Peptides against a protein of PDB entry 4AID. Designs and how they scored, part 144

Target 1, 242 residues: chain A of PDB entry 4AID
Amino acid sequence: FDIKRKTIEWGGKTLVLETGRIARQADGAVLATMGETVVLATAVFAKSQKPGQDFFPLTVNYQEKTFAAGKIPGGFFKREGRPSEKETLVSRLIDRPIRPLFVKGFKNEVQVVVTVLQHDLENDPDILGMVAASAALCLSGAPFMGPIGAARVGWVDGAYVLNPTLDEMKESKMDLVVAGTADAVMMVESEIQELSEEIVLGGVNFAHQQMQAVIDAIIDLAEHAAKEPFAFEPEDTDAIKA

## One batch from the design tools (peptide; made by RFdiffusion4, then SolubleMPNN)

Design b2_p22_7_s4 (from b2_p22_7, 9 letters changed)
Fold by OpenDDE base, seed 5:
Structure b2_p22_7_s4 (fold): chain B 242 residues (1-242), chain A 22 residues (1-22)
Amino acid sequence: as target 1 above (242 residues)
Amino acid sequence: SQAEHVARLRSPTGLKSIKVEV
């Protein structure tokens, strides 16, 4: 198998982005590892639009499968068939920043699936899942104007902490998840305990700065492993206003 | 082409929206 891998140090942890070993039938597939947390992201897109498709049909599905359940905090036997609250929330967390980055007029079905394969009890697979989904889309050939990066920011002992561990998060006054491109913040989700707006805005800026290394890592992986871009011409919607 | 794809990935998205959901 032609395996491409990018490895970086990120927040004092090793981030690995790998493609070409598994899920090769997908348009894009990335195995992402941070510490000992491991996720598989796959991106699949239809090569044609469905007749009468009026909206962009993006589906994001984050899954914590039963084989990882013994390592997932609160992982009671999830019955196959209904997303948990966490899976639903993380699916939305991944969807929000990627949806606006597709080329306008692209209405082919896109499916992003993120599967947690391993959890280390330190690194939450949500951030890793966002990164992996971004990477898988960048490799797919879909008209995706990514990459996005993502980061979690904590506030511990009067300082910002990049991707705090689950134990550090117990002491954190902030759970700030940020996703963005090289140029812009696309999404912020935050739970905050009595912090100033200045500290929160500083956390968003810190996250955006720290995710640049991830964005660069995705680009480097794409330079070596991306498929040819899917031939898509945006519908000239300006021609209907004449 | 692969080069066009990489160039696109390095290009500014032009998107300047922060969606804050609280």
Scores: peptide ipSAE 0.134, ipTM 0.676, DockQ to the pose 0.683
Fold by OpenDDE base, seed 2:
Structure b2_p22_7_s4 (fold): chain B 242 residues (1-242), chain A 22 residues (1-22)
Amino acid sequence: as target 1 above (242 residues)
Amino acid sequence: SQAEHVARLRSPTGLKSIKVEV
């Protein structure tokens, strides 16, 4: 096995991005760990477009598997064959920032699957899933103009907190999820309790600053483990210079 | 090449910051 690993300290927690041990049949596969929460992201893309394909067929599936459900809050009520509300919401949180970053005119099928393997009851696997999906796409060779980073920001005792624990979030006046590139914010999702617009905007800026270390870690992993880029020429050359 | 891929990952995405309308 050619295992590549990047480890960083991020918000007082150890973030590990690993490739080469699991899911080697995927175009990209990343095992991501934060604390003791563990996710597997896989990216697979078709090497040709289907005849008559008129839209970009990206599918993102976040899944909390039953083997992890003994440590996942609420894991007892899985209706067989349907995503939970959380799985649906997190799948959308991952989809929203990555979808715009594919090269315009690319209409090959892309499937991103994020699977929760372990949960520590402190670190939510949603942010970790966003990071892992970004890393898996950057390793895959797909025409993805990432990486994205992601961060959750809390507001506790009059200060910003990066990726608050589930217990710290009970005292937080803000649940702010941000995703972006090195240069741009791509997605914001926020729940706030009686906070000024200035504090919320400051939280977006804090998130974007704090995710740079994750973006750099994904790039460093890609320098060592990325596949050859898939040869794709867009019909419109103006889309690459923007 | 892998070097071209990494160079692309380090290149500005040209994406303008989405104005977060709060």
Scores: peptide ipSAE 0.176, ipTM 0.682, DockQ to the pose 0.876
Fold by OpenDDE base, seed 3:
Structure b2_p22_7_s4 (fold): chain B 242 residues (1-242), chain A 22 residues (1-22)
Amino acid sequence: as target 1 above (242 residues)
Amino acid sequence: SQAEHVARLRSPTGLKSIKVEV
């Protein structure tokens, strides 16, 4: 197995991105770990477009599997066969920042699957899932103009906290999830309790600054493990309007 | 390569540390 691993310190925690051990049949696959929370992201894309495909068929599926349910808050209440509310929300959080980063005119089917393998009850798998999905896409050879980074920002005791624990989040006046490229914020999702706009904007800037280390880690992993880019020439849509 | 394409995103964005003086 050609296993590539990147490890960084991020918000006082060790982030590990690994490829080459698991899901080698995918176009990209990344095992991401923070604390004892572990996610597997896989990216698969079709090598041809379906006839008559008029939209970009991206599917993102975040799953907290029943085998991990003994370590996942609320995992015992998951009925087989339907996404939980959390799984639906996190699937959207991952979808939103990645969807606009595909090359215009690419209409091959893309499937991103994020599976929670372990949960430590401290580190939420959502941010880790966003990072892992970004990394898996960057490794896949798909025409994805990533990486994205992601960060959660809390406001605890009058300070920004990067990726607060689930216990720190109980004391946080802010739940701010940011995703972006090196150069741009792509998505903001926020729940805020009585904070000024200045603190919130400062939180977005803090998140974007702190995610650069993750972006750099994904780039470093991709430099060592990315597949060759899929040869995609966008149809010259300007030539059909003449 | 994909790695070369991704590596182009290493623009030295000199994000000056905005010291938010609270």
Scores: peptide ipSAE 0.152, ipTM 0.666, DockQ to the pose 0.176
Fold by OpenDDE base, seed 4:
Structure b2_p22_7_s4 (fold): chain B 242 residues (1-242), chain A 22 residues (1-22)
Amino acid sequence: as target 1 above (242 residues)
Amino acid sequence: SQAEHVARLRSPTGLKSIKVEV
């Protein structure tokens, strides 16, 4: 198989982004690994707009499969058909920063699926899922103006911690998830316990700085493995309403 | 082309930083 792989050290952990081994039928597919947590992101997009499509039909689906559930904390019997609260939340965390980055006027159906394949009980698959989804979109040829990076920031023993383990998060006074491009923060979600605004803002800046290595890794992977861009010209009529 | 795609990925997004109002 023509497998392309990028490996970086990120927050004291090895991040691996791989393409070309699995899900070859997708427009983009990335297997991402951090520690022993493994996710598969796939991006698929329609090559035409549906008749009468008035909105951008982006669907993001984060899934923790039952075969991984034996290693997922709280991974009890997910009934087929309804996302768990966590799956719903993480699907939104992935959706929010990517949705604005599609070319205006693009109304072809886009499906992003992130599947947790393995969990190590240390590294939460949500951040890894965000990174993998970004990478899969960048490889797909879709008119996506990414990449995005993502990072979780903790506050442990009076310091910022990049992507704290699930055990370190129990001691953290902050759960700060940031997603952004190289140039801009696109999303912040935070749970904070008795911290100053200065520490929180410093955490956002820290996250944005630390995600640059991931953005660069996605670009490097795309240089070697991206498909030809889909030929999309926005109809002039949608540009005038900005 | 792939080169144009990569060039686009490296281009500034022009997105203004969202001021996080905490």
Scores: peptide ipSAE 0.143, ipTM 0.668, DockQ to the pose 0.872

Design b2_p22_8_s1 (from b2_p22_8, 12 letters changed)
Fold by OpenDDE base, seed 2:
Structure b2_p22_8_s1 (fold): chain B 242 residues (1-242), chain A 22 residues (1-22)
Amino acid sequence: as target 1 above (242 residues)
Amino acid sequence: SASQKRVERLRELLEKEREARA
């Protein structure tokens, strides 16, 4: 196995991004670890467009496997075959920032699957899943103009906290999830309690600054492990409107 | 400043995200 690994310190925790060990049948596959929370992201894309395809067929599936159910809060409610509310929400959180970053005119099927393999009950797998999905897409050769980074920001004892633990979140007046590129914020999801707009905007800026280390880590991993870019020439759709 | 333009874009994003949830 040609295993490539990137390790960074991020918000006082070790983030590990690994590729080459598992899911080698995918176009991109990343095992991401923070604490003892472990996720596998896989990206696959069709090498041709389906006849008559008129929209971009991106599917994002976040799933928490039953093998971890004894270690996943709320794992008991998973009926076989239906996503939980959390799985549906996190799938959307991953989809929203990545969807606009595909090259315009690319209408090949893309599937991103994020699987929670382990949960430590401290580090939420949602942010880790967003990071892993971004990394898997960057490794895949798909025409994806990433990476994205992601971060959760709390407000605890009058300070911003990067990726607060589940216990720190109980004391937090803010649950702020941000995703973005090096240059732009792509998505903000926020729940706030009695905080000024200034503090919230400061939190988004804090998140965007803190995720740069993750973006750089994904780039470094991709430089060493990415597949050759898929040769995609967008049809000059701008020539039909002239 | 580059910081002010960033804050304005963040406000617009937060506003759009609130409108999309309503």
Scores: peptide ipSAE 0.015, ipTM 0.509, DockQ to the pose 0.033; fails the geometry check
Fold by OpenDDE base, seed 4:
Structure b2_p22_8_s1 (fold): chain B 242 residues (1-242), chain A 22 residues (1-22)
Amino acid sequence: as target 1 above (242 residues)
Amino acid sequence: SASQKRVERLRELLEKEREARA
């Protein structure tokens, strides 16, 4: 099995991105680990457009599996096959920054699935899931103009903290999630307690700077492990409306 | 949306800050 792995130090933690061991039936698949939190991202895309498809059919599903749920805070066993509030929120956090990065006119079905396999009670799988989803898309051959990076920023004791632990977040005056490309911030979500706009903007800058190492790690992994790009020519009609 | 305008403003600020550090 051709297993390719990229390891970086990121915010004082080891981030591992691995491909080639699991989910080989997907177009792209990445096992991402930070601490003892482990997520699997898979990307699958249709090789043709459905007749009459008028919109880009991207589906993003973040899932916290029951075998991991024994270690996931707030993992209420909802008996109903409906996503939890957290799963719904994180699915949107992943969807928002990736959706605009697909080539215009691409209307083939794309499914991104992020599955939490393990949780360490310190490292939230949401950021890790965003990173893994980005990496899986970059490996897939889909016409995705990524990678994206992602970071959470806290404000603890008058300093920015990259990807604060769940315990550090209790003391944080900021929960700032940022996603972006090398060049641009794509998404910001923030919960802030009594902080200046200057501190918040500095947090976005800090996040964008700190995610570059992750973007570079995804690029390095993709250079070694990506599938050949899917041959996609946009129909001329959608190019003229740019 | 109000969120999109915030992201655009943040992009402009990030670009200006990159230009100021270069």
Scores: peptide ipSAE 0.020, ipTM 0.530, DockQ to the pose 0.036
Fold by OpenDDE base, seed 5:
Structure b2_p22_8_s1 (fold): chain B 242 residues (1-242), chain A 22 residues (1-22)
Amino acid sequence: as target 1 above (242 residues)
Amino acid sequence: SASQKRVERLRELLEKEREARA
């Protein structure tokens, strides 16, 4: 197998991005590890548009599989066949920053699947899933103008904490999830307890700064492992406004 | 969406904050 791996230290934890070992049938596939939390992201895109397709058909599916459920808080109650509330929320969390980064006019079906393979009970797989999905898309050859990075920021003992543990999050006055490109914040989700707007904005900036190392890691992985870009020329939609 | 407006506002605020720190 042609296995490519990038490893970085990120927020005092080891982040590993790996491709080429599993899910080779996908256009892009990344195994991402942070601590002992492990996710597999796969990206698949159709090589043609469906007749009459009028919207961009992106589907993002985050899944915490039953085999990992014994290591996932609340995983014991997963009914087969329906996403949990968490899975639904995280799927949307991944979708939101990714969707606008596809080339305008691209209307081929895209499916991103993030599967939690292992959970360490410290590192939430959502951030890792966002990173892995971004990486998988960058490897796929799809007309995706990523990468995105992602970070969670806590406010613990009067300081910003990058990707707080689940235990640190209990003491955190902030749950701030940020996703962005090198140049822009694309998405912010936040739960805030009695913090100033200044602290929250500082948290968004902190997240955006800290995710650059992840963006760079995805770029480095893509330089060595990306497929050839899918030949897509957007129809000149500006000619219709003339 | 309301979320997009919030993100846009946060971007504008972050840009202003970066400009003010520069």
Scores: peptide ipSAE 0.016, ipTM 0.502, DockQ to the pose 0.035
Fold by OpenDDE base, seed 1:
Structure b2_p22_8_s1 (fold): chain B 242 residues (1-242), chain A 22 residues (1-22)
Amino acid sequence: as target 1 above (242 residues)
Amino acid sequence: SASQKRVERLRELLEKEREARA
């Protein structure tokens, strides 16, 4: 197996991005690890557009499977077949920043699936899932103008904390999830307890700065393991208006 | 930033590879 791996230190934790071991049938597949939390992201895209397709058919599915449920909070109540509230929310958190980064006019079906394989009860798989999905898309050959990075920012004892643990989050006055490219913030989601707008904006800037190491790690992995870019020419929509 | 230049370079590489296949 040609296994490529990138390892970085990020927020005082080891982040590992691996490809080539599993899910080889996908266009892109990344196993991401932070602490003992492990996620698999897969990206698959259709090589042709469906007749009459008028919108970009991107689907993102985050799932925490039952084999990991023994270590996942709330896993005991997961009915097979319906997404939890968390799974629905995280699927949206991944979808929002990646959707606008596809080449305009690309309307082939794209499916991103993020599966939590292990949870350490310290590192939330949502941020890791966002990073893994970004990496899987960059490896896939899809016309995706990523990578994105992602970060969670807490506010603990009057300071910003990068990717706080679940225990540190109990003391945090902020749950700020940011996703972005090297150049731009693409998505912000925040739950805030009585903090000034200045502190929140500072948290967004902190997140965007801290995610650059992840973006660089995804690029380095893609340089060594990306598939050939899918040949996609956007239909010259200007030629139809002429 | 150095990261911006790498993303831009990756985008440029992906674009050039698309153009070379066209």
Scores: peptide ipSAE 0.018, ipTM 0.546, DockQ to the pose 0.079

Design b2_p22_8_s2 (from b2_p22_8, 11 letters changed)
Fold by OpenDDE base, seed 5:
Structure b2_p22_8_s2 (fold): chain B 242 residues (1-242), chain A 22 residues (1-22)
Amino acid sequence: as target 1 above (242 residues)
Amino acid sequence: SASKKRVELLKEMMEKARKERE
């Protein structure tokens, strides 16, 4: 196997991005690990557009499989076949920042699947899933103008905390999830308890700064493992709305 | 082309990331 791996220290935890071992049938596939939480992201895209396709058919599916359920809070209640509320929310959380980064006029089917393989009960798979999905898309050859990074920011004891543990989050006055590119914040999702706008804005900036290391790691991985870019040029009719 | 722009952007990002690591 031609395995490529990037490892960084991120928020006091080891982040590993790996490709080439698993899901080689996908256009892009990344195994991402933070602590002992492990996710597999796969990206697959159609090489042609369906006749009459008038919208961009992106599907993002985040899933926590039953084999990981014994290590996932609430995992025992997962009925086979329907996404949980968490899975639905995280799927949207991943979708939101990546959707606008596809080249305008690209209407080939794209499927991103993020599967939680392991949970350490400290590191939430959602952030890791966002990172892995970004990396998988960057490797795929799809006309994706990423990478995105992602970060969770807590506010604990009067300080910002990058990717707080599940236990630290119980004491946090902020659950701030940010996704962005090197240049821009693409998505903010926040739950805040009695914090000033200044602290929240500072949290967004903190997240955006901290995710640069992840963006750089994805770029480094892509430099060594990305497929050739899919040859796509938008039709002139789609250019007029740009 | 959109593909060229993507490649150029990725290259620019790679170059930036390289310079920030040096």
Scores: peptide ipSAE 0.024, ipTM 0.624, DockQ to the pose 0.088
Fold by OpenDDE base, seed 1:
Structure b2_p22_8_s2 (fold): chain B 242 residues (1-242), chain A 22 residues (1-22)
Amino acid sequence: as target 1 above (242 residues)
Amino acid sequence: SASKKRVELLKEMMEKARKERE
């Protein structure tokens, strides 16, 4: 097995991005670890467009398998067959920043699946899942103009905290999730308790700065393990307006 | 930033690999 691994220190925790061990049938696959939280992201894309396809068919599915659920806070009785509220929310958090980064005119089916394999009760799989999905897409050869990074920012004792633990989040006045590229913020989601707009904007900037190390780690992994870019030429949309 | 240059390089590599297949 040609296993490629990138390890960085990020927010006082070890982030590991690994490819080549599992899900080799996917176009891209990344095993991401932070603390003892582990996620698998897979990216698969169709090599042709369906006839009459008029929109970009991107599907993002975040799932927490039952074998990990014995350690997931909140006792989500996963009714067989329906995503939980958390799974639906996190799927959307991953979808929102990646969807705009596909090459315009690409309308081949893309499926991103993020599976929580282990949860340590400290590190939330959502941020890790966003990072892993970004990495899997960058490895896939899909016409994805990433990577994205992601970060959670808390406000604890009058300071910004990068990726607070679940226990630190109980004392946090802010739950701010940010995703972005090296150049731009792509998505902000926030729950705020009586904080000024200035503190929130400062949190977005802090997140964007802190995610650069993750973006660099994904690029380094992709330089060594990415598949050849898929040959895609966007149809000259200017020729259809003539 | 170093990250920006690397992202630009990745984009350039993707664009180059696209053109080399034409």
Scores: peptide ipSAE 0.025, ipTM 0.610, DockQ to the pose 0.079
Fold by OpenDDE base, seed 4:
Structure b2_p22_8_s2 (fold): chain B 242 residues (1-242), chain A 22 residues (1-22)
Amino acid sequence: as target 1 above (242 residues)
Amino acid sequence: SASKKRVELLKEMMEKARKERE
């Protein structure tokens, strides 16, 4: 097995990105670990467009498996088949920043699946899932102009905290999720308790700065493990709108 | 082509990330 692994220290925690052991049938697959929280992201894309396809068919599915649910806070036994509110929300958090980064005119089906395999009750798998999905897409050969990074920022005791634990989040006046490329912020979601706009904007900048290490880690992994880029030439009519 | 630009961008990002680690 040709296993490639990148390990970095990130926000006082060890982030591990691994490929080559699991889900080899996918175009890209990344096992991401932070603390004892573990997620598997897979990216699969169709090698042809469906006849009459008029939109980009990207599907993102974040799921918390029942074997992990015994360690997932608020993991109510939801009936098999309907995403939880959390799963729906996190699927959207992953979708929003990645969707604009596909090459214009690419209308092949793309499926990103993020599966929570383990939860440590400290590190939320949502940020880890965003990172893993980005990495899986970069490895896949799909016409994705990533990577993206992601970070959660808290405000605890008058300071920014990168990826606060679930316990630290109880004391946080901010839940700020940011995703972006090396060059741009692509998505911001925030829940704020009585904080100034200055602190919030500073939090976005802090997140974007702190995610660069993750972006670099994904790039390093891709240098060693990415598939050859899928040969795609957009039709001239779609290229003019780019 | 968009594919060439993507490959170039990825290479540039890879090279940047390499230089920042040296």
Scores: peptide ipSAE 0.025, ipTM 0.625, DockQ to the pose 0.085
Fold by OpenDDE base, seed 2:
Structure b2_p22_8_s2 (fold): chain B 242 residues (1-242), chain A 22 residues (1-22)
Amino acid sequence: as target 1 above (242 residues)
Amino acid sequence: SASKKRVELLKEMMEKARKERE
C-alpha cells in the first residue's frame, strides 16, 4: 500500500489527510481525521461523456453511516433509502463551492461521496467532509480547478473561533461556514445572532485566511499522490458564439 | 486596496446567499 499522509495543526486541532489505504477503486479517495471524527471522501468520474449530455452531471452525496449513528447527535434513524435533512444540507454545502471549479465544457459524470465513519461528538464532520471532498477531487485527475478549503467560524466571548466544537457552538453568536480557493471565496452560509455586518465580514475574512493552511495541505498531498490529469480538451464553445 | 475589494465581494456573496434562502 502506498499510503500518503499530510498532517497539520489547524485551529488548535490536528487535521490528517490520508490516501492510498481505502477505496482504491475510486479515482480519488481521502480519509480525513480531526480529533476522533473521521470521514472518507471518494471522487469518481466517467472517462467519456454520455451521448446527448447537455449539462454537467455532478452528484454529491454526504452520508452518515448508521453504525456511527450511536455516536452522532440527533442521529435520526435513516429510514433505508432517504437522506436526512442534515445529509441533504451538507451535500449541498459541498456541491456549491466545487461545481463552478470544473473546467467549462466538461460533461462527464462526476460522483463525490463523503461518508462519516466516526464522530467524536465535538468536531462536526461537515467541514471535514468539505475538505476531504476537495482533496479527493484534487487527487482524482478530474479537470477540477481546486483545491477548496472550508472553515466554520464562531463568535464566542467577543472573539472569532475557528471550527468551534459542538459545545462551543452553543455559546456562539455566529455559525459561519465559508468555502473558497486560495484566491476567492466561493460560498458563504451563515446564521447570526445580533452581530454587526463588520463582525460577520471579518468572520468571512478570518475563515478565508485560516483555510489557506488546508489548501496548502491538499496541494502538498496532491503533489505526492495525485493521479495524472485526465486528458480533457474543452471543445472551443466560444467559437460557436462568434 | 485589496482589502476593500474583498469586502465588496463578500457583501455581494452574502446578499446572493440570502436571496437563495428566500
Scores: peptide ipSAE 0.014, ipTM 0.433, DockQ to the pose 0.033

